Peptides against a protein of PDB entry 3V4L. Designs and how they scored, part 154

Target 1, 386 residues: chain A of PDB entry 3V4L
Amino acid sequence: GQPLAKDKVALLIGNMSYWEHPKLKAPLVDVYELTNLLRQLDFKVVSLLDLTEYEMCNAVDEFLLLLDKGVYGLLYYAGHGYENFGNSFMVPVDAPNPYRSENCLCVQNILKLMQEKETGLNVFLLDMCRKRNDYDDTIPILDALKVTANIVFGYATCQGAEAFEIQHSGLANGIFMKFLKDRLLEDKKITVLLDEVAEDMGKCHLTKGRQALEIRSSLSEKRALTDPVQGAPCSAEALVRNLQWAKAHELPESMCLKFQCGVHIQLGFAAEFSNVMIIYTSIVHKPPEIIMCDAYVTDFPLDLDIDPKHANKGTPEETGSYLVSKDLPKHCLYTRLSSLQKLKEHLIFTVCLSYQYSGLEDTVEEKQEVNVGKPLIAKLDMHRGL

## One batch from the design tools (peptide; made by RFdiffusion4, then SolubleMPNN)

Design b2_p18_1_s4 (from b2_p18_1, 12 letters changed)
Fold by OpenDDE base, seed 4:
Structure b2_p18_1_s4 (fold): chain B 386 residues (1-386), chain A 18 residues (1-18)
Amino acid sequence: as target 1 above (386 residues)
Amino acid sequence: AEQEYIDELKRKGLIVPM
């Protein structure tokens, strides 16, 4: 019969804003587009940008809690990386220069932990360099992997080679994602799908002789990303997994704030990623005697590292958001919270209404504190243990 | 030749290794 997935879970990590390494851009677009494609494939997707070592470890631990017998697990990573002795290392944004294995996450260690969960399929898509790190002589003593015959690696480049981001003036996919996205929805065995992606990359003059997809697999069954999820969650574990995922993707409800001057503000929220949220303010009612009126958000928790210079922008794009939604109200002020994984407490902030009356030169301010609880990934308490 | 071209692209900031 057609293989069935008990469930489908994906963790997507895109690291760009490195502290001690060259900054990347493609992971933003790649994680966003892959999230949307995997959601169409009935994956529960956790999408995270710019994680520290500690945050990456916690993201992997939370991902492993979503895995169980017969669940399909997909890990995608885009960012800096290396490969030593056939072990792939994902580089966190806070990694020192030079980085070592002790500063990085070993993919084969994650695979071991996935095999302990008796997963139905393990897919790793690694959009990173596979060049040896000569500053790290550590050979990880990994325990012997179980013979599960349900493993697929798609590497954006060959062993010992670099993967490249092409620096565009605008937002663009990385090389791997550019070809992967065109085939990802095909009802094919995952190794056949990746082989077709490899052929498409091989036809590209930019990648030819420089970057080639490598497929490493031990897959005895005809498993596809399109394989249907087994119907109603029959197990308590499946219900818990669904609730945990839903909790991690719950947006705050939109709020209507009323000020003493008679101005009404709509405060709205949009998810770009599991750890990235846009706040927007819209004036929904203004008395005619008020000639100018703006609603700023301020006084964010210090753990979010919000630069006021990047807050309260006239467009989502000016905040660095890729989310061009037609569903977002026009003529708002937008603020992007890019580090929701850092939030230990409730998201409390101030809405400051600045306004001017007709015939008065002075601006008046009214303030309201807003508590929206823990948005999105912040509900998982990824800081457990600090 | 191929490596020199990649190194030139890196030097120009046209490509960044991931």
Scores: peptide ipSAE 0.296, ipTM 0.816, DockQ to the pose 0.401
Fold by OpenDDE base, seed 5:
Structure b2_p18_1_s4 (fold): chain B 386 residues (1-386), chain A 18 residues (1-18)
Amino acid sequence: as target 1 above (386 residues)
Amino acid sequence: AEQEYIDELKRKGLIVPM
């Protein structure tokens, strides 16, 4: 019979905005497109951009809590990386220059922890360089990985080689994701699917001789990303997993704010990623005696590091939101919260209405505080230990 | 030849190593 997944869980990390390293662009598009494809495959997807070392550790820990016997786990990483002695290291955005193993996450350590969960399938998709880091002489004494079946690595490049993005003027996929996305929905054994992606990359003149997909597998069973999820969550563990995932994806409800002047503001929320939310405001009612009015969001928690110059934009694109802009309502003011993982407390902010009456020269202000609780990934309290 | 071309593309900022 076709194998069943007990559940399907994916963690996608895209690091781009490095502090001490070259900035990347492709991970934005790659994480977004892969998220949408994996959702069509019934994966519970956590998608995170621009994580520090501490935030990456916590994201991995939360991902591991979602894993259990017969669950399919997928980890995707796009960003800077290296490989020393067959150990792959993912580089956080706050990593120093030069970075070392103590500043980075070892993929083989994550694999060890995934193996302890008795997962039905483990897929690692690593879109990073695999060059040796000569500034790191540490030999990780990895405990011998348990000889478990059902592990698949897709490395975007060969051992000792670089992975690349192509810097265009517009949004574009990385080289690996460009070929992966075209096949990801195919009902094939995951190793067969990745072999076909490797062949497609090998036919491309841009990648030929420069970047080749490497597949490592211990997959003894016919498992596919298309394998159906086992029916309604009957176990207490499956209920807990579903609740934990639901918490990380809960948006605040849209609300209508009523000001004393009789202006009504619609406040809405949209997820771009699990740690990136767009707030949008629109004036839905204005008394005729009010000639001009604008509604601004302000007074955000300091943990979010929001520059007011980048808030309250007339388009989603002016906030840096290029991917979800088509799905957002038009004619709003938009604010992008790109670091929801940093939120320690409830998201409390002010909606400030500035308005003018007909025949008065002075602007009037009214303010309302809004508490939306912990949105999206902020419900996981990734910072409870700091 | 191939490495020199990659190094030229890197120098032009047309490709970034990940």
Scores: peptide ipSAE 0.223, ipTM 0.736, DockQ to the pose 0.397
Fold by OpenDDE base, seed 1:
Structure b2_p18_1_s4 (fold): chain B 386 residues (1-386), chain A 18 residues (1-18)
Amino acid sequence: as target 1 above (386 residues)
Amino acid sequence: AEQEYIDELKRKGLIVPM
């Protein structure tokens, strides 16, 4: 019979905004497009951008809590990385220059922990450099992996080679995701699917001789990403997993704010990623005596590091939100919260209405505090332990 | 030749190693 997954869970990490390393762009598009494809495949997807070492560790720990016997686990990473002695290291955004193994997440350590969960399938998709880091002399003593025969690695490049982002003027996929996305929905054994992606990359004149997909697999069974999830969650663990995933994707409800002047504001929320939310405000009612009015959001928690210069934009694109802009209401002011994983407290902020009456020269302000609780990934309390 | 070309593309910022 066709293999069945007990459930399907994916963690996607895209690191771009490095502090001490070259900034990337492709991970934004790659994580977003892969999220949408994996959702069509009935994966529970957590998508995270720009994680520190601590935040990456916590994201992996939360991902491991979603894994159980017969669950399909997929880890995708796009960002800086290296490979020493067959160990792959994902580089966090706060990694020093030079980085070392103690500043990075070892994929083989994550694999060990995934094997302890008795998963049905373990897929690693690593869109990172595999060049040796000569500044890291650490030889990790890895414990012997269990022979689970359910492991698949797709590396965007060969061992000792670099993976590349091609700099375009616009949004573009990385090289690996460009070919992967075209095949990801195919009902094929995952190793066969990746081999076809490798052939497509090998035919491309841009990648030929520069970057080639490497597949490492112990997968003995005919498992596909298209494999159906086993029926209704009947176990307590499956219910907990579903609730945990739902919490990480729960948006605040849209609010109608009423000001004393009689202006009504719609406050809305949209998810770009599990840690990235767009807030938008719109004037839904204005008294005729008010000639101009705008609704600004301000006074965000300091942990979010919100620059007011990038808040309250007339377009989503001006906030850096290019992907969800089509699904957003028009004629709003937009603010992008890109670091929801840093939120320790409730998201409390101020809505400031600035308005002008007909025949008055001075602007009037009214303020209303809004508490939306913990949005999206902030509900997981990834800070538990500091 | 191929490596020198890659290194030139890197220097021009046309490709970034991931």
Scores: peptide ipSAE 0.291, ipTM 0.809, DockQ to the pose 0.374
Fold by OpenDDE base, seed 2:
Structure b2_p18_1_s4 (fold): chain B 386 residues (1-386), chain A 18 residues (1-18)
Amino acid sequence: as target 1 above (386 residues)
Amino acid sequence: AEQEYIDELKRKGLIVPM
């Protein structure tokens, strides 16, 4: 019969905004596009941008809680990385310069933990450099991996080689994702799909002789990302998994705020990623005696590190939200919360209405506090150790 | 030749290692 997945779960991490290393741009587009494709494949996707070491560890721990016997697990990483002695290290945004193995996440350690879950398929897609880090002399003593015939690695580059971001003036995919996205929905064995992606990269004039996809696999069965999920969750563990994923993707409900002056504001929320949310405000009713009015959001929790200069923009693009702007309502003020994984408390903020009456020179302000609880990934309490 | 070309692209900021 056709292979069935008990469930399908993906963790996607895109690190770009490094503190001590060159900033990247491609991971933004790559994580977003891969998220949308994997959702079409019935994956439960957690998508996270710009994680610290601690936040990456917690994201992996939460991902491992979603894994169980016969579940398909996919880990995608885009960012800085290295490979020492056949071990792949993902570099967090807070990693020092130079970084070492103690500052980074070892993919083979994650694989060991995934094998303990008796997963049906383990896919690693690593869009990072595989060059040796000469500042890390650590020989990792990894415990012997279990022999499982269900592992697939897709490396964006060859062993000991660099992966590259091409610098564009606009948004562009990384090299690997550019080719992967065109094939990802094909009903093919995952190793065959990746081999076709490798051929497409090899034919491209931009990548020829510079970057080549490497595939490592123990996969003995014909398993595809298109394999159907087994029907309604029959186990208590499957129900718990579905509830945990649903909590991490719950948006606040849209609100209608009414001010004393008779202005009505619609407050709305949109997810860009599991840790990135857009807040938007629109004036839905204005009394005719009010000539001008604007609705600003302010007084965010300090943990979110919201710069007021980047809040309350007339377009999503001015907030740094280029990907979801088509799906947002027009004629709003927009604010992007990019670090929801730092939110220890409820998201409480102020909506400030500034307005002017006809024939008065002075602006009037009214304020309302809004509590939207813990949005998206903030429900998982990824900071329980800080 | 190929490495020198990659190093030139890096120096020009046209490519960034990941």
Scores: peptide ipSAE 0.289, ipTM 0.811, DockQ to the pose 0.386

Design b2_p18_2_s1 (from b2_p18_2, 12 letters changed)
Fold by OpenDDE base, seed 4:
Structure b2_p18_2_s1 (fold): chain B 386 residues (1-386), chain A 18 residues (1-18)
Amino acid sequence: as target 1 above (386 residues)
Amino acid sequence: EEEELEEKLKKETKLVPM
């Protein structure tokens, strides 16, 4: 019969905004596109951008809590990386220059932990460079992997080679994701699917002799990403997993705020990623005596590092949100919260209504404090212990 | 059409190492 997954869980990490390293662009689009495809494949997807070392460790730990016997686990990483002695290292955004293994996450350690969960399939998609880091002479002593015959690595490039992003018109895609996205929904054994992606990449004249997909697998069964999830969660563990994932993806409810002047504001929330939320405000009712009226969001928690220059924009794109802008209401003010993993407390902020009456020169302000609790990934308390 | 798009992509595309 067709293999069944007990469940399907994916962690997608895209690191771009490096402190001490060149900034990337592709991980934004690649994580978003892959998230949408994996959701169509009935994966529970956690999608995270711009993680520190500590935040990456916690994201992996939370991902491992979603894994259990017969669950399909997929880890995607896009960002800086290296390979020393056949060990793949994902580079956090706060990694020093030069970085070392002590500043990075070892993929083979994550694989070990996934094997302890008795997973049904382990897929790693690594969209990063595989050059040796000559500043890191550390040979990681890894524990011996179990013979589980359920492991697939898709490396965006060959050992000792670079992975590349294609920058065009301000957006970028990784070359790997460009070809992977066209085949990811195909009902094929995952190793066959990746081999076809490798053939498609091999036809690309831009990357010929610079980047080629490498597949490493020990996969004894005909497992596909299309494999159906076993029906309704029949175990307590499956229910807990579903609740844990749902908790990490719960948006605040949309609010209607009423001001003393008679203005009504709609406050709405949209998820771009598991750690990226857009707040939008719209004027839904305005008394005719009010000639000008704007609803700003302000007084955010310091942990979110919100630059007021990037808040309250007339378009989602001006906030840096290029991907979800089509699904957002028009004629709002938009604010992008890109670091929800940093939120230690409840998301409390102020909605400030600035307005002017007909025939008065002075602007009037009214303020309301809003508490939306812990949105999205902030419910997982990824900063517990700092 | 595909070849012209590929040539246009070649001229406007910057490969950046990841």
Scores: peptide ipSAE 0.278, ipTM 0.732, DockQ to the pose 0.528
Fold by OpenDDE base, seed 1:
Structure b2_p18_2_s1 (fold): chain B 386 residues (1-386), chain A 18 residues (1-18)
Amino acid sequence: as target 1 above (386 residues)
Amino acid sequence: EEEELEEKLKKETKLVPM
């Protein structure tokens, strides 16, 4: 019979906004495109951008809590990385320069922990450089991996080589994701699918002799990303997993705010990623005596690092939201919250209505505080481990 | 047309290490 997954869970991490290292661009689009494809494959996807070391550790720990016997686990990483002695290290955005293994997440340590969960399939897709880090002489003493025969690595590049992003017209894609996305929905054994991706990458004249996909697997069974999820969650653990995933994707409900001047504002929320939310405001009713009115959001929690210069934009694109802009309502003011993992408390902010009456030059302001609880990934309390 | 688009893409395409 066709193999069944007990469930399918993916963690996607895209690191771009490095503090001490060159900024990347591709992880934004690549994490988004892969999220949409994996959702079509019935994966429960957590998608996270720009994580610190601590936030990456917590994201991995939460991902491991979603894994269980016969669950398919997929970890995708796009960002800076290195490989020392066959160990792959993912570089967090707060990593020092130079970074070391102590500042980075070892993929083989994550694999060990995934093997303890008795997973049905472990897929690692590593869209990072695999050059040696000459500043790190640490030889990780890894415990012997169990012989689970269910492991697949797709490396965007060969050992000792670089992975590349293609930058054109202000957008960037990883070369690996460019070819992976075209095949990811195919009903093929995952190692066969990745081998076809490797052949497609091998035809690319831009990367010929610079980047080549490497597949490392122990996968003894014909398992595919298309394998159906086993029916209704029969276990308490499967229910908990579904609830945890649902919590990490729960948006605040849209609100209708009424001001004393008679203006009505719709406040709405959209998810770009599990840690990235767009707030949008629209004027839904305006008294005729009010000639001009705008609804600004302000007074965000300091933990979110919201620059007011990037808030309350007339387009989603002006916030940096190029991906979800088509699904957003038009004629709003848009604000992008890109660091929801940093939110310790409830998301409380102010909606400020600025308006002008006909025949008065003075602008009037009315303010209303809004509490939307913990949106998206902020419900997982990724900070409670301290 | 496709070859000119590919050549233009090659000239405008920057490979950046990840």
Scores: peptide ipSAE 0.296, ipTM 0.735, DockQ to the pose 0.586
Fold by OpenDDE base, seed 2:
Structure b2_p18_2_s1 (fold): chain B 386 residues (1-386), chain A 18 residues (1-18)
Amino acid sequence: as target 1 above (386 residues)
Amino acid sequence: EEEELEEKLKKETKLVPM
């Protein structure tokens, strides 16, 4: 019979806004496109951008809580990385220069923890460089992996080689994701699918002799990403996973704010990623005696590092939101919260209405405080380890 | 035309290490 997954869970991490390292661009698009594809495959996807070491550890821990016997686990990482002694290290955005294994997440440690969960399939898609880090002489003493015949690594590049992103004037994929996305929905054994992606990448004249996909697999069964999820959640654990994932993806409800002047504002929320939310404001009713009015959001929690200069933009793109802009309402002011994983408390902020009456030169301001609780990933309390 | 477009795309395509 066709294999069944007990459930399907994916963690996607895209690191691009490095503090001490070259900034990347592809991880933004790659995580977004892969999220949409994996959702079509009935994966529960957690998608995270620009994580610190601590935030990456917590993201992995929360991902591991979603894993159980017969669950398909997929980890995708796009960002800086290295490989020492056959161990792959994902580089957090706060990693020092030079970085070492002590500043990075070892993928083989995550694999060990996934094997302890008795997962049905473990897929690692590593869109990072595999060069040796000559600044890290640490030989990781990894515990022996269990012999599980359910592991697949798709490395964007060969051992000792670089992975590349395509930098155009616009948004572009990394080379790996460019080819992976075209085949990811195919009902094929995951190793066969990745072999076809490797063949497609091998035809690319840009990357020929520079980057080639490497597949490492112990997968003895015909497992595919298309494998159906086993029906009704038959276990309390499956219900808990579904609730935990749903909790991490719960947006605040759209609000209609009414000001004393009679202006009505719609306050809306959209998820770009599990840790990235767009707030948008629109004037839905204006009394005729009010000639001009704008609704600004301000007074965000300090832990979100919101620069007011990047808030309240006339377009989503001016906030750095290029991917969800088509799904957003037009004629709003937009604010992008890109670090919801940092939120310790409830998201409380002020909506400030600035307006002018006909025949008065002075601007009037009215303010309302809004509490939307913990949106998206902030509900998982990724900080509870301090 | 296609070869010139491919060459132009090759010249405008900057590969950046990840």
Scores: peptide ipSAE 0.277, ipTM 0.723, DockQ to the pose 0.606
Fold by OpenDDE base, seed 5:
Structure b2_p18_2_s1 (fold): chain B 386 residues (1-386), chain A 18 residues (1-18)
Amino acid sequence: as target 1 above (386 residues)
Amino acid sequence: EEEELEEKLKKETKLVPM
């Protein structure tokens, strides 16, 4: 029969806004494109941008809680990385310069923990450099990996080589994602699919002799990303996975706020990533006696590090939201919350209405506090260990 | 036109290591 997944879970991490290292651009688009493709493949996708070491550890721990016997697990990482002694290290955005293994996440440690879950398939897609870090002399004493089948690594590059992004006209794509996205929906054994991606990348004149895909596999079965999920979650574990995933993807409901002056504001929410939400406001009713009227969002939790100069923009693009702009309502004010993983408490903020009456020079302000609970990834309480 | 666009694309395309 066709192989069945008990469930499908993916964690996608894109690190680009490094503190002490060169900034990247490709992880933004690559995580977004891969998220949309994996959702079409019935994956439960958690997509996270710009994680610290602590936030990456917690994201991996939460991902490992979603894994169980016969579940398909996919980890994608795009960002800085290195490889020492056959161990791959993902570099967090807060990593020092130079970074060491103690500042980074070891992929083989994650693999060990995934093997303990008896997963039906483990896929690692590592869109990072594989150069040796000469500042890290640590020989990781990795515990012997269990001899488990059903592991697949797709490395964007060969051992000791660089991975590259293609920057053009302000946008960038990783070379690996550029070829992977065209084949990812194919009903093929995952190792055959990745081999075809390697052939397509090998035809590219830009990357020829600079970057080549490496496939490492112990996959003894015919498993594909297209393999159907087993029907309705009848197990307690499957119900828990569905509830945990649903919590990480629940947007606040759209609200209609009524002010004393009779102005009505629509407040809406959109997810760009699991840790990135756009708030948008629009005036849906204005009394005729009010000549000027603007609705601003303000007083955000300090943990989100929101610069008011970047809030309340007339376009999604002015917030840095280029990907979801087409799906957003027009003629709003837009605010991008890019660090929802930092939110410890409920998202409480103020909607400030500034307005002017016909024949009065003075501006009037009315304020309403809004509590939207814990949106998206903030429901997982990634900070409960501090 | 396509070849000039491809040459412009090649000149404006930066490979940045990840």
Scores: peptide ipSAE 0.296, ipTM 0.728, DockQ to the pose 0.655

